# Peptides against a protein of PDB entry 5VZU: the designs that were tried, part 116

Target 1, 271 residues: chain A of PDB entry 5VZU
Amino acid sequence: GRTLEDIFHEHMQELILMKFIYTSQYDNCLTYRRIYLPPSRPDDLIKPGLFKGTYGSHGLEIVMLSFHGRRARGTKITGDPNIPAGQQTVEIDLRHRIQLPDLENQRNFNELSRIVLEVRERVRQEQQEGGHEAGEGRGRQGPRESQPSPAQPRAEAPSKGPDGTPGEDGGEPGDAVAAAEQPAQCGQGQPFVLPVGVSSRNEDYPRTCRMCFYGTGLIAGHGFTSPERTPGVFILFDEDRFGFVWLELKSFSLYSRVQATFRNADAPSPQ

## One batch from the design tools (peptide; made by RFdiffusion4, then SolubleMPNN)

Design b2_p19_4_s1 (from b2_p19_4, 8 letters changed)
Fold by OpenDDE base, seed 5:
Structure b2_p19_4_s1 (fold): chain B 271 residues (1-271), chain A 19 residues (1-19)
Amino acid sequence: as target 1 above (271 residues)
Amino acid sequence: SEIIEQHLKELEEEEEARK
């Protein structure tokens, strides 16, 4: 019978062949663009930069990690037949932390699925609420063409008097308890294991994670057909390693920092 | 070729190959 390894090798050979066919069509039209590393910011979860990611049957792909306020982005530097270079392979919502259960319950795929889908629903609700506030503000400035109603000279009605006693409405300043943004405690590392039935290219992934966030991965058919965002979990292991659990695909991508030093890879400072 | 088109279809049916 075909082993899972045989199937993986067959699909990898097919994807390599496809990549070869696609690249051979461009033999006379290769364009080169300089890639700049994103500038590091103090509030970045980890240093931005190039990572090598595992993409199952596609093998290894190069992804640029960058931070954009409360969002992180993985951008493909290398493409495949499904998702071309320059696409956002992963988008991470740093507002929505995923709390992993204990190590025993982490093996349960249905428990992880429940946790992720509950966060997905919250993200959808927040997007709908923010969309309504932006919509209602535009509707009311219909130009009232105030037709100039003619100036009828209506009369002098009289001088009613005086004594509005100032009610000392001592409006107690409601203590807006500023919800103290609990400083993101660099929490002690939590034991980490993949759920049963989540595929990984290798078993050599970090067994301790710092924190997890809700995210979405980009998936498509060949030629970037029917592109969609699938829910997942960003797993921060350390400064140089993160993972992404593709929930619907039941797969895990491990991302490891490219340790190569690049000369002149820093973006020119905006003058 | 028909072989490539068949393999393309088989890979499109594999969810993992959509990443």
Scores: peptide ipSAE 0.236, ipTM 0.721, DockQ to the pose 0.082
Fold by OpenDDE base, seed 4:
Structure b2_p19_4_s1 (fold): chain B 271 residues (1-271), chain A 19 residues (1-19)
Amino acid sequence: as target 1 above (271 residues)
Amino acid sequence: SEIIEQHLKELEEEEEARK
């Protein structure tokens, strides 16, 4: 039978071969595409740009963060065995904020799982409802054959008179106390900790977060086989750092802004 | 050995790290 040592050596040979295939794929790249930095918009949650993300055993990957209305997107600039470059590693729904519990309950993975799965179900329902409205709106343009309805005669409706009784009913304006939505104090970060059993490359992640959102990560087998979206949590720490909790994978990716300034990296103005 | 088990776990984490 194969020993654990035989299995280890076979798997290490496979990893070395994969690493060799990756390095060789870069050398065999026949098509170069220029990458442009996304234009910054005033309503962007943070400045868009390049981030270095932790991907467990795959190490560090370069991800472009961009904003698309009420969605954020992480696009791989570097790829791995599973997810190639140019794929959307994370998609964030900025409509669906995740409210983290207190610090003690944040250690409970099942609590985070419950919160995320409840939001996932709401997102699924909204997509089904929006799909029905878009479907029903297109179906009813049956060709209205404009049958020329015949000119029915102008019946002279009679001039009934002026009776002007001004009923004074002074309905008191009920003071709708507009509960002033206290502007969610965007300024005070919440204490943050990873749930027990969520793997991180290190414990050197920010222990305070600004806000969290529902998102999905892209996962696949080697060679981009059976690609699927898995639920997760986008965690904004600061202007230069965010995280993603891969819920089903029980893993955490930390993304840190690439501080390098690139000359001439701005997207050409749309002509 | 503990080293082999750790590396096998890292490898399982690589196969599981479908991300």
Scores: peptide ipSAE 0.217, ipTM 0.686, DockQ to the pose 0.069
Fold by OpenDDE base, seed 1:
Structure b2_p19_4_s1 (fold): chain B 271 residues (1-271), chain A 19 residues (1-19)
Amino acid sequence: as target 1 above (271 residues)
Amino acid sequence: SEIIEQHLKELEEEEEARK
């Protein structure tokens, strides 16, 4: 009988054929562009660079990871029939950490969904509030021609010192026992497992993660139709591996660093 | 049969998964 691998292989062949048809329709107008590796910055979560990502039936895709302040970006270097090369496949908000539950509760997709959707709502609220502050500040610089009004002499108002008696109201400082936020032990990886019903091409993913962040993934129909961003979880495993849980798609992409060294791949210094 | 049909549907849903 056909195995799941046979079916997956046939489906990948169809997707490759679609990619070939799309590339062949454009009268061989191939534009070659040099890809530059982003420079590493001290504040980068991990070294930026090329990663190979699992994209389910699309197979393996090459993604450039880059850091932009408190945002990380995955940009497709290879495209598929849905999302073309050069698109930002994932956008990660490094301001919004996701705290995973214990290992037992990590198996519950609904619990992960709740956590992610709560963070998504906070991100939306912050975007609405920040949009209002940026609008009000620009209106008031009308050029008030400050005509020099003449300096009227300051009358010395007399310093009456009122002798206000110190009332000794000895309000006992209620010891608000500040619950010592146990310093999140920044160094120990948390046990990690995918929720039940999240598809992964391979069960060979890291079973320990360092930290998670809120992010969005780009999805579209064939030919990049109706593109939208879906909520997800960026999972940092180590210096060379991260994951993305596509929440609405119930799928997991594992990204592994391309270990190849490229000569002359650094961006030219801005002159 | 059912597992294959479910996985075909998951693959069709992964083709629809639009990534």
Scores: peptide ipSAE 0.236, ipTM 0.704, DockQ to the pose 0.083
Fold by OpenDDE base, seed 2:
Structure b2_p19_4_s1 (fold): chain B 271 residues (1-271), chain A 19 residues (1-19)
Amino acid sequence: as target 1 above (271 residues)
Amino acid sequence: SEIIEQHLKELEEEEEARK
């Protein structure tokens, strides 16, 4: 019978063969495009730039991180058999912070799943409401000719009745103890652990995170078939490291900054 | 065996992973 080792080697050979086939299909028409680093802005969560990310069986991929107002984007610089270069592998909504529970509850995948799916539903509701306001604003300019309202008849005023006594509702003013919103201590990292059953190629990930956000990852079949967005969590560890938990895939990608300095990699100033 | 089973499960999960 096939050993587990035989199946592993066969699958790895298939992925290598697929990568070879896809790269060889481009041999007839290679186009070279210069990549520019995105300009850094003061309000950027971290410095934008090139990161190397873990993509399971695909190994290491190069991703460009960029900031677009309240959204961050990871764009593939390298492609794989599923998702080609130039696609947005991750899209992060910086409006929707994920609050991780304590370390004991962080090990529970179902708790993380609940938190992420609740945020996904809020994002979907906000998109529907914003779509309705944009739709309703154009429809109301039809001149409704005022058809004269027909005179509906005066139904009569029945009369009853008298008594009930004034109860002294001595409403004590309940001191609304304004729960002082503890200023989010932006500086103290929270202890971090992956949920049980989330696969990571390396256990050497940061055990402290600064903040987390809702995001979506791009997934597709071989040849970029049936592309879809799957929910996930962006985890900021530090200035040079972030993670993405692919919730439906139960997988973790660690992204580490490429420390190489590139000459003339800055985008030309918009004239 | 256990490392290979984990890697195969990772590969089956990665064939599903479509990343």
Scores: peptide ipSAE 0.218, ipTM 0.712, DockQ to the pose 0.073

Design b2_p19_4_s2 (from b2_p19_4, 8 letters changed)
Fold by OpenDDE base, seed 5:
Structure b2_p19_4_s2 (fold): chain B 271 residues (1-271), chain A 19 residues (1-19)
Amino acid sequence: as target 1 above (271 residues)
Amino acid sequence: SDIIEELLKELKEEEEARK
């Protein structure tokens, strides 16, 4: 029977071979497309741009970080055998902040898993509720073919409706407690450590984080087969570094800003 | 122990190869 070692060696050889085939295919037919940096907005959590991310066995990949209201997106600029370039490798929900426990409890993977899965269920509930409001409005205009029933002239009986006294129903305006959009206060940095059993390419990650958010990562089989979103945690370290904990994969991706100065990388002004 | 740790590392690297 295949040992797990045989399966891994076969899989790693396949990944290396696939990576080599992809790289060699690029050597034969490179299509160059200009990449524009996303426009920066004052409300962006950090400056959008290019980051180099750690992707375990795939090595380093280039990801574009962009902001879209209450969502952030990491888009692959470089692809791998599983997830091609142009896919959203991570999608972050900036509405759903993750509160990390103390440093001792951060070592507990089950505690992080509990916190993330509780937020995942809230996100699913909000998506179901928002989906129902959009669905009910379209249903009822079936074309009633109004067959022209003949106009029988029913006599207008002039019934005097009585003086209904206006009941002053002083409906107190229920204070819609506007869920105070807690401004994204640049929270004081908190100590950060990966849970036990979360794989990192190296131990050289920031040991302090500013804030964390719920997010999802994209995973697939080779050739982008059966793509799915897996839950995770976006961790903002600083202006130039963020992480993503892939919860189900028990892995960590560190993203570091590409410090290269790009000439003419700004999107042309929309004409 | 070492073979199991290696196999567990291998399984994690296989899981990491999905992202």
Scores: peptide ipSAE 0.265, ipTM 0.766, DockQ to the pose 0.079
Fold by OpenDDE base, seed 3:
Structure b2_p19_4_s2 (fold): chain B 271 residues (1-271), chain A 19 residues (1-19)
Amino acid sequence: as target 1 above (271 residues)
Amino acid sequence: SDIIEELLKELKEEEEARK
């Protein structure tokens, strides 16, 4: 049978070969494409733009953060052997805030996993319900065959009867106390720590979090084989820093804004 | 012992590399 060592050596040989193939492609034909920064909107959680993300063994990658209504997207500007450039490395649902526990309970990976998986199930239910409403509306254009069936005429008349007693049933209006959605307190940042067993390249991450959201990360095998979305947590630290916890991978990516100003990087106005 | 621990560490690093 294949030993764990045999499987590992085979996979390492594949990784080295893939890295060699990718590097050798640069010698043949380079296509340069201009990248434009997304336009900033007032309702954007932070200013959109370029970030440097930590991707474990891949090192540093460049990711474009953009906002699309109630969704944020990280798009790879640099690719790796697993996920090519132009793919959405992270997709964030700004409708589904993650509430982190206290600092002691944040060390528990299983607690974070529970919270994220509960939100994932809500997102799945909302997608199923929204899919049913869109499906039922299209079915009823049955062909109105207008067969002109004829005129027949009859006839009669009658009567009468009377009494409607008014039953008074005074159903008290139950005050549905609309649970006031507590305005997302842009308040004092919560103390933040990674769960035990989540890998980070450096322990030098912000120890204060503003807010967190549910999201998904894109993972694949080498050559972009079997791509899938895994659950995770987007962590907003400040205007220039965010994180993503890859829950299934037990890894953390720190994203830091590229502070360089680029001339003529604004998107051309839609003509 | 040490080789197995190293291989398990590297397999974990490769699983983390899928992103």
Scores: peptide ipSAE 0.298, ipTM 0.796, DockQ to the pose 0.075
Fold by OpenDDE base, seed 4:
Structure b2_p19_4_s2 (fold): chain B 271 residues (1-271), chain A 19 residues (1-19)
Amino acid sequence: as target 1 above (271 residues)
Amino acid sequence: SDIIEELLKELKEEEEARK
């Protein structure tokens, strides 16, 4: 029977062969597409732009980070044998913040998994409810048959009187306990470590993060077969670095801003 | 132990290749 070693060697040979085929295809036909940087908005979590991401055995890939209201997206600028260029490698829900536990409990993969899957279930419920409201709102435009129901004129009935007794019911003002808006701890980074058993290319990731959000990563077989979204955690480290924990893959991608300034890379203003 | 850890690492690298 095939050993696990045989399967791995066959897979690595296939990846190398696919990389070779892709590289060789570039020699035969190049399609050039101009890439524009997303416009920066004041409400963007960080400046949008190009990032270099770690993708395990694929190596380094270029990803465009962009913001779309309460969502962030990573779009592949470079592709691999599994996920082609132009696909959304990560989709981040900026409504669903992930609160990491203390540093000791961050080493527990099962704790992170629990937290992420609980948020995944909330996101699924919100999508079902929002789908139902959008469906019900369209159904009630039944044709208002404008039946011209006639002008019947009825009737005067009368003026009854004055009695003004001001009941003083002094309803005590219930103390609206102002839910103290916990000051958005936007500024203080928390200690960060990867869970045990999450693979990273190296240990040279930031050991402090600003905030985390729920997200999904795109995975597929070779040739973009059976594409699916897997749950994960977007980790903001700083203005120039973020991470994504691929929960099901037990892997970490580190993204670092491309520091190169591109002249005339801004999108043309929408006319 | 070491061979199993290596094979588990290899299998994780294969799963990581789905990204």
Scores: peptide ipSAE 0.278, ipTM 0.798, DockQ to the pose 0.079
Fold by OpenDDE base, seed 2:
Structure b2_p19_4_s2 (fold): chain B 271 residues (1-271), chain A 19 residues (1-19)
Amino acid sequence: as target 1 above (271 residues)
Amino acid sequence: SDIIEELLKELKEEEEARK
């Protein structure tokens, strides 16, 4: 029978072969594009820039994190056998915060899955409603000719009677308990743990997170076949570290800021 | 070349710091 070791060796040989094929395909058609660091804005969640990630068997990934109003994006700087460079590996919706449960319930993958899928459904509904408003706004400018539809008649609704019992029911003013907006505890990070059954290549991830957001990750087969967006969770740990939980893949990727200072990497000021 | 060389340098320094 195949041992776990045999399966691991076969998988590693396939990954090496795919990496070799990928590298060899590009060797004949190298195009160089200058990459600029995105300018920092005051409203950015963290400073934009280059981040180094570990993504399962693919090893080292370099992504550019950038902010676009209520969205953040991770753009691949390094390509791999599945997803070429320049693709958006993650898209984060900064409107849809994920509230993690307590540390005990964070271990339950089904609880995280429920929370993420509920947010995914809200995002889908908002996209459908926004699409309908844009569609209906164009259709109504047709000149509705005022056809005078005719005066259909007087149906006499009947006279039912008078009984006047004055029930004094003194409705006590129900105290509208103003749901105290729990002040967004912006200050102290919450305890963080990966759910049971989520694989991490490195168990040395931050055990405290600042905030989480709904996002989608790009997955594809070898050669960028059947690319699709899968639901996930963007986890902000600190100014220099974020994670992404790939919900369907049950995997976690940790990204750390590249600390290198690149000369002349700033985007030219828009003239 | 400069970006790649700096990234390779950081990677080497991180590998040396883990040993």
Scores: peptide ipSAE 0.012, ipTM 0.451, DockQ to the pose 0.025; fails the geometry check

Design b2_p19_4_s3 (from b2_p19_4, 6 letters changed)
Fold by OpenDDE base, seed 3:
Structure b2_p19_4_s3 (fold): chain B 271 residues (1-271), chain A 19 residues (1-19)
Amino acid sequence: as target 1 above (271 residues)
Amino acid sequence: SEIIEELLKELEEEEKARE
């Protein structure tokens, strides 16, 4: 019988062959594009730049992390047989922080799934509400052909002035219980562990995280077939390391900053 | 060329550290 090891070995050989075929298909039409590092902004969560990741069965990936207001994006610099270079592998919503439970409850995959799916539902509701406001504003430009109806005369209706007493409506100040924004514990890292059943290629992931956010990851079949966005968790460990938990795939990707200093990698100033 | 060569070198050094 085929051992699990034989199946993994055959699958790795197929992936190497597919990577070779994929690379060789471009040999005749290599468009070289210069990669520029995104400019850093004071409001960026961490310094933008190149990160090296280990992604699933595809091996090593280079991803550009960039910030776009309340969103962060990971853009593939290296393509793979599923997702070509230049695609956004991860999209992070910096408005939707995820609070991880205590270390004991972090081992429960169902608890993480519950938290992420609740945030996903809030994001869907906000998108529906924002879509309705944009839709109602366009409907009212019916062409009022204002036909000039003739000037009927000013009847002088009379002046009666009765003294309506001001009712003192003593509106009780409803105690707006300011939901104490729990001060984002921006300083002390939270203990971190992967849920049971989440696969990591590297067991040496950081055991402390700074903060987490809701995000979506791009998945596709070979040749970029049936591309879809799946829910996940962006995990900031430190200035140079982040992770992404792929919820539906039950996988974890670790990304580390490329430390190389590239000459002339700065984006040209917008003239 | 230099950016690609530095990236390739970092990738090769990490592959060797995993063997």
Scores: peptide ipSAE 0.006, ipTM 0.468, DockQ to the pose 0.028
Fold by OpenDDE base, seed 2:
Structure b2_p19_4_s3 (fold): chain B 271 residues (1-271), chain A 19 residues (1-19)
Amino acid sequence: as target 1 above (271 residues)
Amino acid sequence: SEIIEELLKELEEEEKARE
């Protein structure tokens, strides 16, 4: 029978071969594109820039994080056998915050899955409603000729009577305790742990997170076959670190800011 | 290749500086 070691060796040989095929494909058709660092905006969740990621068996990834209003995007700078460079590996919806449960319940993958799938359904509904409003707005400009549909008549239905009993019941106005929107405690990070059964390549992930958001990650087969977006969680740890939980893959990717200062990497100021 | 190799080299130097 194949040992687990034989299966691991075959898988590693396949990954090395795929890396070799992928690098050899580069040797035949190198297209160089200049990459500019996105300009930082005051409203950006963190400073945009380059991040070093660790993604399972694929090893080192370089991703550009950028902000686009209420969306963040991770763009692959390094390609891999599945996803070419320049693809958006993650798309984050900054409108849809994920609230993590208490630390004990964070270990439950099914609880995280429930929370993420509920947010995914809301995002799907909002997209359908926004698509419907854009569709209906074009249809109503048809000149509805005002056909003068006729004055159908009178029916007098009757007068029933009087009875006046004055029941006093002074129901006290129940104080509608305005559920005080607990001020989003933006300042103190919450304890963070990966759910049981989520694979992390590095156990040295931050144990405190600032904020979490709904997002989608791009997955594909070798040669970018059948590309699809899977649901996940973007986890902001600090100014220089974020993570992504791939829900369907049950994997976690940690990304750390590249601290290197590139000369002339700034985007030209829009004239 | 060159920009990626330079990036990888800078990342290896940064990683060695953290160990």
Scores: peptide ipSAE 0.000, ipTM 0.443, DockQ to the pose 0.026
Fold by OpenDDE base, seed 4:
Structure b2_p19_4_s3 (fold): chain B 271 residues (1-271), chain A 19 residues (1-19)
Amino acid sequence: as target 1 above (271 residues)
Amino acid sequence: SEIIEELLKELEEEEKARE
C-alpha cells in the first residue's frame, strides 16, 4: 500500500514537476510586466508593498498588498498551478472589522466560523441594497413629458385664525446616552491563537494581533478551473506581518514584508 | 529585473537559513 510518505513524495514530485512545467511554459511566454509598488497613502492601514507568504504545499508565494479606499488587495506576484500571477489572492473589506473573542474562545473554530459568516451575510446585504439604489436612481428619469396642465385657479379658502393656546408640554430631554465611543484601541495588540483544526505550516506565528478584517480568498482547481472566493479573516499582526485564515480550507497563511529596498520600484507619478 | 533579482536573492537567503 502507498504509505503517507509515498503519497507525500509523489505529491512533492508532482508539485516540482508542475513548477518546472510552469517555469518552462513561462520561459516560452515571458511577458515581462514591470511591477510597480503601489504609492503609499496616509490612510493606508500599513505601508503597501511586497509580502512573502507560505501558501499550502506550493511553498513560497509573493503577494503585493495594496489599498483601495476601504478595501485592501493581495495580488499574486508568483503564480501557482491553481492561480496564475496577477490574480487577487485576497480581497479585504476594511469596513468589516472582525472582533476576535478571548483567547480561549479563539481556539473554537465554530465560533470564528459563526463570526465570519455573520459578517459575510452583512456584506451580501449591503451589496444588494447598494445595487438597488444604483438601479432605482437610473430608472426614474423617464421623460416627464411636461404636459402643461392648465392653471386651474383654486379658490381662496378663508383665513380662520383661532387662538390655540401653547400647551407647555415640557417633554423631558431624554438622556441621549452618548454611546461612549470606546476609543478604538487601535494600538494595543490582543492575544492571538489559531483555532483548533486550522492548519499552519509554521507554528511560529505572532501570538498577538492588532486588528482583524473580513476578507475573501481566491481558490481554484488546477489550471485556474472553477475559480471562487471563499470567506476568511485578514489578521494584521504588525507593520510587516499579516495573516489570512481560509475558513473553508481550515488553513492559515502568514505573510511577511519583503525587506529589500527596490530603488526603481516606485510607480511613475500619475502625469 | 532588479526587483526580481533582489527578491530571488532574499528567497535564496531564507532557504539557506532553513537548512
Scores: peptide ipSAE 0.006, ipTM 0.457, DockQ to the pose 0.028
Fold by OpenDDE base, seed 1:
Structure b2_p19_4_s3 (fold): chain B 271 residues (1-271), chain A 19 residues (1-19)
Amino acid sequence: as target 1 above (271 residues)
Amino acid sequence: SEIIEELLKELEEEEKARE
């Protein structure tokens, strides 16, 4: 039989050949860049780093996950015929959590689509509102001539006294049954299943997730033609695994942490 | 180079674990 080594070697040769054809056909300049592992921050959702995944119909992909305040980014380390290396394959909005329905309703693609599109519209509205506040503030700095208003004296306001009459108003304690907001047990994994009609190359994905967020994925034609962002769902499974549901493509990509320890992979300290 | 070589090695090992 073909060894895994033979299959891997053939697949790597095909990917190299596709890259060679692409670079030769489109007169593309190859740029080599050193990659650095992002430093971990206390507020990072999970440890940043390299993740291996499957992207659509493309084979093995490597993505760098990094955190940027309330946003996460997946940056392609491996390029494909559609999206070159160094592009942001996913952008995650950590402000916009997706609440998945129960397991039965998770099978309904239209329900997931509704939830994601409602969040997309909120994100769009917030972007429009934030754009208006920045415009109006610049107009009114007329040159106020600095007239030297004279130093009027500090009048000593007097110290009047302590009269402490305790009004006994015995207001009946209305039993406002404080509905104990059960602390949302943020830690229990929710059952997870892909909607019907979402393609996964691997059916071996985690059947529980910690949390989900709204995000956008980058798609393009061959040669990075007509690049656009499509809505999706970032699924955090655990510390070492996440997924992305491409809503419009009806596809799922699973990413697993690369466990390799790299020497001298740390970013140079900002001088 | 080293990062890519170690990464390729891990990828080969994980591919070997799926058969």
Scores: peptide ipSAE 0.006, ipTM 0.470, DockQ to the pose 0.033

